# Designs tried in a protein design run: peptides against a protein of PDB entry 5HB3. Part 8

Target 1, 150 residues: chain A of PDB entry 5HB3
Amino acid sequence: RQMQDRCMSEYNQRIRNAPEGSIDPFRMACYKIIGRCDLSNRSLDGLQTDVNDWIWLQFNLARETDRSLELAGESYGLAELQASIREIGLKHFPKTAAEDTNGSFGMFFYLQILAGMFEQAIAYLYPFSYVDAVHFAIALTYYGLLRPVD

## One batch from the design tools (peptide; made by RFdiffusion4, then SolubleMPNN)

Design b1_p9_2_s2 (from b1_p9_2, 3 letters changed)
Fold by OpenDDE base, seed 1:
Structure b1_p9_2_s2 (fold): chain B 150 residues (1-150), chain A 9 residues (1-9)
Amino acid sequence: as target 1 above (150 residues)
Amino acid sequence: SPLIEQAAQ
């Protein structure tokens, strides 16, 4: 807790007092990841990141913790991450094959699988690739991650 | 398979 408090203090001080553009973005990233500072903003400002970097960060920030011990603004778990992925899907990914100009449906499928949204992932993939959806459904069912409907 | 093709890129 002492380390977290120090990280929080330094993070807040730097945000408030440092000249614009003078803050090392990697240092700020460390405060966010290790110190869990400012979890309401789950992005790394000033860094060039791809989807893999983004999802890696989300999983690091998402914790299975006792919410009663955390401040409301600092609580972030798997459920919140899943909600974020749903929102991103609605906004940024194709709903049908006709809308998929960049072939990005696979990325959204991938994000859903990583977040444990197996039923939603299979349902999403099916209209894009029937064969792939069936293969993944079989595999997920075999490992007990997907429950067949009666 | 579309997904396999994407993964191969």
Scores: peptide ipSAE 0.017, ipTM 0.606, DockQ to the pose 0.064
Fold by OpenDDE base, seed 3:
Structure b1_p9_2_s2 (fold): chain B 150 residues (1-150), chain A 9 residues (1-9)
Amino acid sequence: as target 1 above (150 residues)
Amino acid sequence: SPLIEQAAQ
């Protein structure tokens, strides 16, 4: 608790008072990951990151625990992560095969699978790759992860 | 498979 409070204090102080360009982005990343500071901003500013880095961060920040046990006061669970994935899909990925010009549908499928959004992932993949969607659906059903709708 | 091809990159 004391460490958490110190992290929060230092993080807030640096965000407000540090001259432009003087903040060490790696140190700020440590405050976010370890100290769980400013969880409403789930990005690492000033660092070169890709989608893999982003999704890794999201899972590290996400906590599937009782909300009452969160020390940071802010909470970010699987449900919130899934909501974020949905929003990203709406903004950055093709909705139909006709919109897909670079094959990026696979990345969004991947993100949905990682987040446990299996039914939505299969439904999304189906118009892009019928064969792959069927194969994944069979596998997910076999392992009890997919709930087929009649 | 488009998905497999992407994964292989």
Scores: peptide ipSAE 0.017, ipTM 0.602, DockQ to the pose 0.066; fails the geometry check
Fold by OpenDDE base, seed 4:
Structure b1_p9_2_s2 (fold): chain B 150 residues (1-150), chain A 9 residues (1-9)
Amino acid sequence: as target 1 above (150 residues)
Amino acid sequence: SPLIEQAAQ
């Protein structure tokens, strides 16, 4: 708690007092990841990142915490991450093979799997790749992770 | 990345 408070203090101080463009984005990233500062902003400004970096960050930030101890907008757990992934899927990923122009369906499938959204992931993958969907469904069932819908 | 853009919002 003390470490977190110190990080928060330093983070806020730099955000408010440092000249624009003078803040080391990596240092700020450390405050966010380690100190859990400003969790309402779940991105790393000033850094070149990809989807893997993004999802890694989300999982690091998505911790089960007592919501009563967090400020409004700072509570972020697995459920919130899953909701974010669903939203991203609706907005930014193809829903049908006809919409798939860059083969990005696999990435959205991957994100859903990482987030434990197994049933949704399989359902999503099926129209894009029947064979892959079946293989993953078998594997997930084998490991007790897939709940078949009647 | 669409994901990064979404995260920034």
Scores: peptide ipSAE 0.012, ipTM 0.561, DockQ to the pose 0.137
Fold by OpenDDE base, seed 2:
Structure b1_p9_2_s2 (fold): chain B 150 residues (1-150), chain A 9 residues (1-9)
Amino acid sequence: as target 1 above (150 residues)
Amino acid sequence: SPLIEQAAQ
């Protein structure tokens, strides 16, 4: 707790007092990841990142805990991550095969699987690749991860 | 990356 408080204090001090362009982005990333500072901003400014870096960060910041127990004063769990993935999907990924020009449907399927959105992932993949969707559905069912619809 | 752009908002 003392470490967390110190991280938050230093993070806030640097955000408020540092001249523009003088903030070490790696140091700020450490405060974000280790100190869980400013969880409302779930990105790393000033760093060259890709989708893998982004999703890694989201999972590191996500906690399955009671919001009252979050030491950072902010809560971000799996439900919030799933909501974020859904939102990203709606905005940035193809809805149908006709809209897919870059083959990016696989990435969205992958993100949904990582986030435990198995039913939605299979439903999404089905119109793009029937065979793959069936194979994943069988595998997920075997492991007890795919829930039957009522 | 569309994901990075979304995360930055």
Scores: peptide ipSAE 0.013, ipTM 0.559, DockQ to the pose 0.145

Design b1_p9_2_s3 (from b1_p9_2, 4 letters changed)
Fold by OpenDDE base, seed 3:
Structure b1_p9_2_s3 (fold): chain B 150 residues (1-150), chain A 9 residues (1-9)
Amino acid sequence: as target 1 above (150 residues)
Amino acid sequence: SKLIEEAAK
């Protein structure tokens, strides 16, 4: 608790008082990840990040909150992360094979798998690659992650 | 980068 309070204090002080361009983005990232400062902003400003960095950050920031204890504060858990992935998919990834110009469907499939969206992931992959979708479906079913529809 | 920026909004 003392460490968190210190992190929050330093984070707030730097955001408010640091000269422009003087803030070490890596230090700010540490405050966000370790100190859980400013969780409403789930991006790392001033850092060049890729999709892997983004998804890693989202999982680290996500906490399983008991809905019963959710006070008025914004809760960010797996459900919210899954919703974010769905939204990203709708905006930035191809919906059909005809729309896929760069093969990015695989990345969206990967994100859905990481987030535990197995049924949606298989359904998404199926029109792009039938063989791969069936292969993954078999594997996921074998491990009990995909519920076979009667 | 664009994906991250939009997800942050």
Scores: peptide ipSAE 0.030, ipTM 0.697, DockQ to the pose 0.134
Fold by OpenDDE base, seed 4:
Structure b1_p9_2_s3 (fold): chain B 150 residues (1-150), chain A 9 residues (1-9)
Amino acid sequence: as target 1 above (150 residues)
Amino acid sequence: SKLIEEAAK
């Protein structure tokens, strides 16, 4: 708690007082990750990041919190992350094999699996690779993670 | 990249 408060204080001070472009983006990232500062902004500005970095950050920031204790827009848990992944899927990933020009379906499948969206992940994967979908379905069922599909 | 852009919105 003490460390978190210190991080938050330093983060806020830098945002308010530091000249534009003078803030070390890595330091700011540390404040966000360790201090959970400014959770309404779940990105790392000024850093080169990829999808793996993004999803890693989302999971690190996602917590089961009492919404009554959080500021508006700062409540972020697994449910919110899952909702974000669904929205991203609708906008940025192929819906059919015909739309897949770069093989990105696997990434969206991966994101859904990481977020525990197992039924949706299998349903999504099936039209792209039925063999892989079946194998994952078997494995997920074995571990009790897959529910009956509609 | 697309994910990062979406996250920034």
Scores: peptide ipSAE 0.032, ipTM 0.723, DockQ to the pose 0.133
Fold by OpenDDE base, seed 2:
Structure b1_p9_2_s3 (fold): chain B 150 residues (1-150), chain A 9 residues (1-9)
Amino acid sequence: as target 1 above (150 residues)
Amino acid sequence: SKLIEEAAK
């Protein structure tokens, strides 16, 4: 608790008082990850990151805990992460094979699988690769992860 | 990188 409070204090102080361009992005990243500061902003400013870095961060920040138990006073769980992935998908990934110019559908499928969005992942993959979608569906069903549609 | 930047908005 003391560490968390200190991290929040230092984070807020730097955000408010540091001259423009003087903030150490790695230090701020530590406050974000370890101190769970400013969870409404789930990105690492000033750092070059890729999709793997982003998804890693999201999972580290996500907690299936009541807001009252979060020291940061913010709530971000798996449901919110899934919602974020869905939104990213809608904005930045192809909806159909005709829209896919660079094969990025696989990355979105991957993100959905990581986030446990199995039904949506299979449904998304199906028009891009029927065979792969069927195989994943079989595997997910075998492990009890795929649910029937209502 | 661009994807991440846009996702952060």
Scores: peptide ipSAE 0.028, ipTM 0.680, DockQ to the pose 0.163
Fold by OpenDDE base, seed 1:
Structure b1_p9_2_s3 (fold): chain B 150 residues (1-150), chain A 9 residues (1-9)
Amino acid sequence: as target 1 above (150 residues)
Amino acid sequence: SKLIEEAAK
């Protein structure tokens, strides 16, 4: 708790008082990840990141919320992450093979798998690649992650 | 990049 409080204090001080462009973005990233500072902003400003970096950050910031604490403030857990992925998918990823100009369907499939959205991931992949969807479905079922429809 | 920008909102 003491360390977290110190991180929060330093983070807030730098955000408020540092001249523009003078803040080390890596240091700020450390405060966010370790100190859990400003979790409403789940991005790393001033850093060049890719989708892998983004999803890694989301998982690190997501915590299992105690139901008792959920009532008291903003919580970010797996459910919220899954909701974010759904929203991003609806807006930025192809819904059909005809809409896929860049082959980006695979990335959205990947994100859904990482987030444990297995049924949705398979359903999404199926119209793009039947063979791949079947293979993943078999594997997921074998490991007990996908429940067959009755 | 667009993905990250949207997620940052």
Scores: peptide ipSAE 0.030, ipTM 0.699, DockQ to the pose 0.137

Design b1_p9_2_s4 (from b1_p9_2, 3 letters changed)
Fold by OpenDDE base, seed 3:
Structure b1_p9_2_s4 (fold): chain B 150 residues (1-150), chain A 9 residues (1-9)
Amino acid sequence: as target 1 above (150 residues)
Amino acid sequence: SELIAEAAK
């Protein structure tokens, strides 16, 4: 707790008082990841990041919470991450094969699989690539990760 | 970059 309090204090002091351009973005990232400072902002400002960096950060910040504790307004777990991925999908990825112009459907499928959204991932992939959807469905079912729909 | 920015909200 003492370490966390120090991290929080330093983080807040730097955000408020540091001259423009003087903040080390890597140090700020350490406060975010290790000190869990300002978890309402789940991004790393001032760093060149890609989708893999983003999803890695989300999983590190997410904590396993008992469903009974989800009523606490400050919890960020797998359910919240899944909700974020769903929202990203609605805004930035094609919903149907007819909307796909650049083949970006594969990235959204990938994000859904990483987040354990298996049924939704297969359902999403099916209209883009029937063969791939069937193969993934068979594999996921074999490992007990997919609930077959009758 | 836009994807990450929107996800950070």
Scores: peptide ipSAE 0.034, ipTM 0.730, DockQ to the pose 0.133
Fold by OpenDDE base, seed 5:
Order: structure tokens, then C-alpha cells, then sequence
Structure b1_p9_2_s4 (fold): chain B 150 residues (1-150), chain A 9 residues (1-9)
């Protein structure tokens, strides 16, 4: 708690008072990850990041318990992360094979799998790659992660 | 980059 309070204080002070360009983005990232500062902003400003960095950050920031004693007024858990992935999918990934110009469907499939959205992931993959969708469906079913519809 | 930017709003 003491460490968190110190992180929050330093984070807020730097955001408000530091000259533009003087803030070490890696230090700010540490405050966000370790100190859980400003969880409403789930991005790392000033750093060049990719999708893997983004998803890693989301999972680190997500917490299972809504009532975590964390002073953060907003709860961010798996459900919220899943909602974010759905939204990203609707905006930035192909919906059909005809729309896919760069093979990016695989990345969205990957994100859905990481987030435990197994049924949706398989349903999404199916029109792009029937064979792959079937293989993943079999594997997920075998491990009890995919619920077959009776 | 655009994906990350939009995921951050």
C-alpha cells in the first residue's frame, strides 16, 4: 500500500508538472504496471508497442475481483478485456475472407484465444480456414475449453 | 500502431 501510494503520487506529479518530452516513458510504464496508476488509460505513451505488447499489458492490468481493495474506482477484469477485443475486431480486422488482404485474421483469432473467447474464435476462423478451425475446435473440445452445442 | 491507438480510447 505504501509503495502504491508513492507510485501514484510520483505518477501524478510527473504527468502534471514534467516538461514535455522529459518524462522517461519506461518509468511511466513501471508506474502503470507495478503501481497500477491511472488504470483508465491502458496504454503506454511514448513507447513504440505492437499488438503483443498491448495484449500483455491488458492481462497484467486485468484483475479477477471487481472489489479489489485497489483505490481504482473502475474495475477492469477479463470481461472488460473481452469486450475490448470484440470492439477491436469489429473495427480493425476482416469480417470475411474477401476483406482479408494481409492475412490479419490470424492475429484476431489469436487475440480471441488468449482472452478465452474460444467459441467466438472458432466461429471467426471458420470462414477463413475451415481446416484450421476444425483442428482447433477438436483440440479445444478435447481439453474441455469448447462446449459443443448439443 | 492504429490498432493500439484505438484500443487505448
Amino acid sequence: as target 1 above (150 residues)
Amino acid sequence: SELIAEAAK
Scores: peptide ipSAE 0.037, ipTM 0.738, DockQ to the pose 0.143; fails the geometry check
Fold by OpenDDE base, seed 2:
Structure b1_p9_2_s4 (fold): chain B 150 residues (1-150), chain A 9 residues (1-9)
Amino acid sequence: as target 1 above (150 residues)
Amino acid sequence: SELIAEAAK
């Protein structure tokens, strides 16, 4: 608690008082990740990041919260992350093989798998690669992760 | 980068 309060204080002080362009982005990233400062902004400003960095950050920031606590403040859990992945999928990834120009369907499949969206991931992959979809479906079923839709 | 920017909103 003391460490978190200290991180929050320093983070807020730097955001408010530091001259523009003088903020060390790595230090700010530490406050974000370790101190959980400003969780409404789930990005690392001033750093060159890729999809792997983004998803790593999301999982680190996500916490299992009771639904009752969701009403009281900032809540970011797996459900919110899954919603975000769905949204970015709709905007930035191909819906059909005909739309796939760069093979990026695999990345979206990967993100869905990481987020535990197994049924959606398999359904998405199926039209792009039947063989891969079947193999993953078998594996996920074996581990009890794939559920039949009623 | 666009993906990250959109997801961060």
Scores: peptide ipSAE 0.036, ipTM 0.731, DockQ to the pose 0.137
Fold by OpenDDE base, seed 1:
Structure b1_p9_2_s4 (fold): chain B 150 residues (1-150), chain A 9 residues (1-9)
Amino acid sequence: as target 1 above (150 residues)
Amino acid sequence: SELIAEAAK
């Protein structure tokens, strides 16, 4: 608790008092990840990041909401992350093979798998690659992650 | 980059 309070204090002080462009983005990232500062902003400003970096950050920031702590207005867990991935998918990824110009369907499939959205991931992949969808479905079923509809 | 920016909104 003392460490977290110190991190928050330093984070707030730097955001308020540091001249524009003088803040070390890596230090700010540390405060966010370790200190859980400003969790409403789930991006790392000033750092060149890719989708892998983004999803890694989301998982690190997501915590199992202890139902006892639900009184704290800002809860970010797996459910919220899954919702974000769904929204991103609707806006930025192809819905059909005809819309896929860059082969980006694989990335969205990957994000859904990481987030435990197995049924949705397989359903999404199926029209792009039947063989791959069946392959993953078999594997997921074998490990008990996909429930086949009887 | 654009994907990350929109996800952060």
Scores: peptide ipSAE 0.035, ipTM 0.729, DockQ to the pose 0.139; fails the geometry check

Design b1_p9_3_s1 (from b1_p9_3 with S1P S2K)
Fold by OpenDDE base, seed 5:
Structure b1_p9_3_s1 (fold): chain B 150 residues (1-150), chain A 9 residues (1-9)
Amino acid sequence: as target 1 above (150 residues)
Amino acid sequence: PKFFEEITS
C-alpha cells in the first residue's frame, strides 16, 4: 500500500509537471503496473508493444484482489477482461468459417484460452478446425479446465 | 493484427 501510494503520487506529479517528451515510458509503465495508476488507459504509451505484451499487461491489471486494497476507481478484474475479449471477438474476428478471410480465428481462440474462457474457446474453434477443437477439448478436460455439458 | 492496432490507438 505504501509503495502504491508513492507510485500514485509520483505518477500524478510527473503527468502534471514533466516537460513533454521528458518522461521515460518505462518508468511510466512501472507506475501503471506497480502503482495501478490510470487504469482507464490500458496501454503503454511511448512503447512499441505486440499482442503478447498487451495481453500480459491486461492480466497484470486485471487483479482479483480485495478492492479495499486498490486505490479508488483503479480496479480492473478478470470478468472485465473476459468481457473485453468477448467484445473484441464480436467486432474483429470471424464468427464462422465462411466469414474467415485471413485465418485470424486462431488469434481469437488464443485470447480466449489465455483468459480462461475455455468452453467458449472450444466452441469457437470447432467450426474452423474440428480436429484441433477435439484435441484441445480432451486436454482441457483432462486437466479439469473444461466442463462439458450435454 | 487489425484488432490490436485499434485497441491500442
Scores: peptide ipSAE 0.160, ipTM 0.840, DockQ to the pose 0.157
Fold by OpenDDE base, seed 1:
Structure b1_p9_3_s1 (fold): chain B 150 residues (1-150), chain A 9 residues (1-9)
Amino acid sequence: as target 1 above (150 residues)
Amino acid sequence: PKFFEEITS
């Protein structure tokens, strides 16, 4: 608790008082990840990141908050991350094979798999690649991650 | 990817 309070204090002090461009972005990233500071902003400013960095950050920030803390602030868990990925899919990824100009369907499939959205991921992949969807479905079923609809 | 630029803005 003392470490988290210290991280929050230092994070807030630096954001408010530090001259522009003087803040080490890696230090700020540490405060966000370890101290869970400013969870409403789920990006790392001043760092060159890719999709893998972004999704890694989302998983680290999406901790199951104790139900007791739900009243005091915005809880960001796996359900909220899954909702965000769904929204990203609706806005930025092709819905049909005919709309896919760049082969980006694979990235959205990948994000859904990482987020544990297995049924939705397979359903999404199926019209783009039947063979791949079947193979993934078999594998997920084997590991007990895909529930066969009776 | 274009989606990433929009998410991180």
Scores: peptide ipSAE 0.154, ipTM 0.836, DockQ to the pose 0.153
Fold by OpenDDE base, seed 3:
Structure b1_p9_3_s1 (fold): chain B 150 residues (1-150), chain A 9 residues (1-9)
Amino acid sequence: as target 1 above (150 residues)
Amino acid sequence: PKFFEEITS
């Protein structure tokens, strides 16, 4: 708890008061990941990142622990990550095949698979690419990851 | 990807 409080204090102080260009972005990343500081902002400022870095960060920030034991006072688990993926999909990706203009549906399918949203991912992919959806459905079912839905 | 640019901006 003492370490958490110190991390929070230092993180907030540096973000708000440090001169431009003086902040070590890796130190700030450590405060976020280890100290769980400012979990509402799940990005790494001052670092060149890509989608892989982003999704890695999301999983590292997510905790599958008893929410009552969360020291940071913020609960962010798999359910919250899945909700985030859903919201990203609603905002940034085509909802139907008719809305698809650039084939970006594949990225949303990818994010859903990474987040363990297998049934939703297959259901989403099916109208865009029947063949691919069937192949993934077969594989996921074979390994017991895809459950029948009504 | 466009979505990534928007969520990290």
Scores: peptide ipSAE 0.149, ipTM 0.833, DockQ to the pose 0.155
Fold by OpenDDE base, seed 2:
Structure b1_p9_3_s1 (fold): chain B 150 residues (1-150), chain A 9 residues (1-9)
Amino acid sequence: as target 1 above (150 residues)
Amino acid sequence: PKFFEEITS
């Protein structure tokens, strides 16, 4: 807790007082990841990141920390991450095969799988690739991750 | 990917 408070203090101080462009983005990233500072902004500003980095960060920040110990505005768990992925899907990914111009459906499927959104992932994949959806459904069911709908 | 740029922006 003392370390977190220190990180928060330093993070806030640097954001407020540091000249623009002078902040070490890696240091700020450490404050965000380790200190859980400014969780409302779940990005690593000033760093060249890819989708893998982004999703890694989301999972890292999406901790079931006792909500009681985090400041009311800093609660971010798996449910919130899943909600974010749903929103991303609705805004940025094709909903039907006819809308798929760049083959990005696979990425959204992948993100949903990583986030444990198995039923939704399979349902999403089905119209794009029936065979793949069935294969994944079988595998997920085998591992007890997919609940068969009666 | 284009979607990533949109997500991060």
Scores: peptide ipSAE 0.150, ipTM 0.832, DockQ to the pose 0.169; fails the geometry check

Design b1_p9_3_s2 (from b1_p9_3 with S2P E6K)
Fold by OpenDDE base, seed 1:
Structure b1_p9_3_s2 (fold): chain B 150 residues (1-150), chain A 9 residues (1-9)
Amino acid sequence: as target 1 above (150 residues)
Amino acid sequence: SPFFEKITS
């Protein structure tokens, strides 16, 4: 708790008062990850990152908290991460093969799988690649991750 | 990538 308070204080001071271009982005990243600072902003400014870095960060920031304490303040768990992925899918990924000009459907499938959205991932992949969707469905069912409709 | 920046900005 003492360390978290210190991180929060330093994070707030630097983000508000540091001269332009003088902030060490790696230090700020440490404050966010370790100190849980400013969880409403789940990106790392000033760092060159890719989708793997982004999803890694989301999982590190997403933690299960007591729901009774979530009525006020900032909370971010797996449910919120899954909601974010759904929103990103609706806005930025192809809905049909005809809309897919760069093969990005695979990336959205990948993100859904990582977030445990197995049923949605298979449903999404099916119209793009029937064979792949069936293979993944079989594998996920075998490992008890996909639940067939009874 | 430009695409990634679009979805994370």
Scores: peptide ipSAE 0.017, ipTM 0.598, DockQ to the pose 0.168
Fold by OpenDDE base, seed 2:
Structure b1_p9_3_s2 (fold): chain B 150 residues (1-150), chain A 9 residues (1-9)
Amino acid sequence: as target 1 above (150 residues)
Amino acid sequence: SPFFEKITS
């Protein structure tokens, strides 16, 4: 808790008082990851990151805990992450094969799988690749992860 | 990637 408070204080101080463009992005990343500072902003500004880094961060920050029990005073759980993935999907990923010019459907499928959105992932993949969707559906069912969806 | 930057912006 003492470390948490220190991280929060230093993070806030630098955000508010540091000269523009002078903040060490790696230090700020440490505050984000270790100190769980500013959970409303779940990104690493000033760093070159990829989708793997982003999703890693999301899972790192995710906690299935009430806000009252969160040391950082903020709460971000799996449900919120899943909501974020849905939002990203709606805005940035193809809805149909005709819309897919870069083959990015696989990435969105991947993100949904990682986030445990199995039913939605299969439903999404189906029109892009029937065979793959069936294979994943079988596998997910085998492991008891796929459930009926209305 | 440019695509990832778009989704995280």
Scores: peptide ipSAE 0.017, ipTM 0.591, DockQ to the pose 0.179
Fold by OpenDDE base, seed 5:
Structure b1_p9_3_s2 (fold): chain B 150 residues (1-150), chain A 9 residues (1-9)
Amino acid sequence: as target 1 above (150 residues)
Amino acid sequence: SPFFEKITS
C-alpha cells in the first residue's frame, strides 16, 4: 500500500509536469502495472508491443473485485475484457472465411479462448476450420469448459 | 481499443 501510494504520487507528478519525451516509457509501464495507476488507460504509450503484450497487460490489470476494495480506486474485470475482445473482433477480424485474406481468424480465436469465451470461440472457428473446431470442442467438453447447450 | 488498432494495423 505504501508502495502503491508512492507509485501513484510519482506517476501523477510525471504525467502533469514532465517535459515531452523525457519520461521513460518502461518506467511509466512499471507505475501502471505495479502501482495500478490510471487504469482507465490500458495502453502503454511509447512502447513497441504486439498482441501478446497487449493481452498479457489486460489480464494483469483485470481484477474481479468490488471497486471499493481496489486500492487504485478503479476496476477492470473479466467481463470488461471480454467485452473489449468482442468489440475488437467486430472491428478488426474477418466474420467469414471469404473475408479472411491474411489468416487472422486464428488470432481472434486465440483471444477468445484466453478470455474464456469458449462457446463463442468454437462457433467463430467452425466456418474457418471445421476439423480444428471439432477437435477443440471435444477437448473443451472433456474438461467441462464447453457448455453444449445453454 | 485505440492501442489494439495500432498493433493490428
Scores: peptide ipSAE 0.010, ipTM 0.600, DockQ to the pose 0.291
Fold by OpenDDE base, seed 3:
Structure b1_p9_3_s2 (fold): chain B 150 residues (1-150), chain A 9 residues (1-9)
Amino acid sequence: as target 1 above (150 residues)
Amino acid sequence: SPFFEKITS
C-alpha cells in the first residue's frame, strides 16, 4: 500500500508539473502498470505503440480479482476490457462490409477473439468473410468456446 | 490515441 501510494503521488506530480519533454515515458509506464495508477487512462503517452502493445497493456491492466481486495481506487476486469473493445469497434472499425475500404475488419475480429468475445467475433466476421467465419465457428464450437443458439 | 488515428486514416 505504501508503495502504491508513492507511485500514485509521483505519477500525478510528474504528469501535472514536469516540464514539457522531461518526462520519461517508460517510468510513467511503470507507474501505470505496476502501481496501477490512473487506470482510467489506458494508454502509454509518449511511447510509440502498435496494436500488439495496446492489447498487451489492456490485458495487463485488466485483473479478475475480488473488487473488495483491489488496492487501487479503480477496478478494471475482463468485462470492462470487453466493453472497451466493443466501444472501439463502434468508433473505429467498419460495421458492415459496405463500410470496409481497407480490410480493417480483420483487426477488430482479432481483438474480439483475444478478449474471449467469440460469439460476437464470429457474428461480426460473417458478413466480411463467410468462409473464414464458418471455419472459426466450427473450431470454437468443437472446443466448447462458442455457444450457438439452438 | 496515435494507434487509433493510424488505423482509421
Scores: peptide ipSAE 0.010, ipTM 0.576, DockQ to the pose 0.586

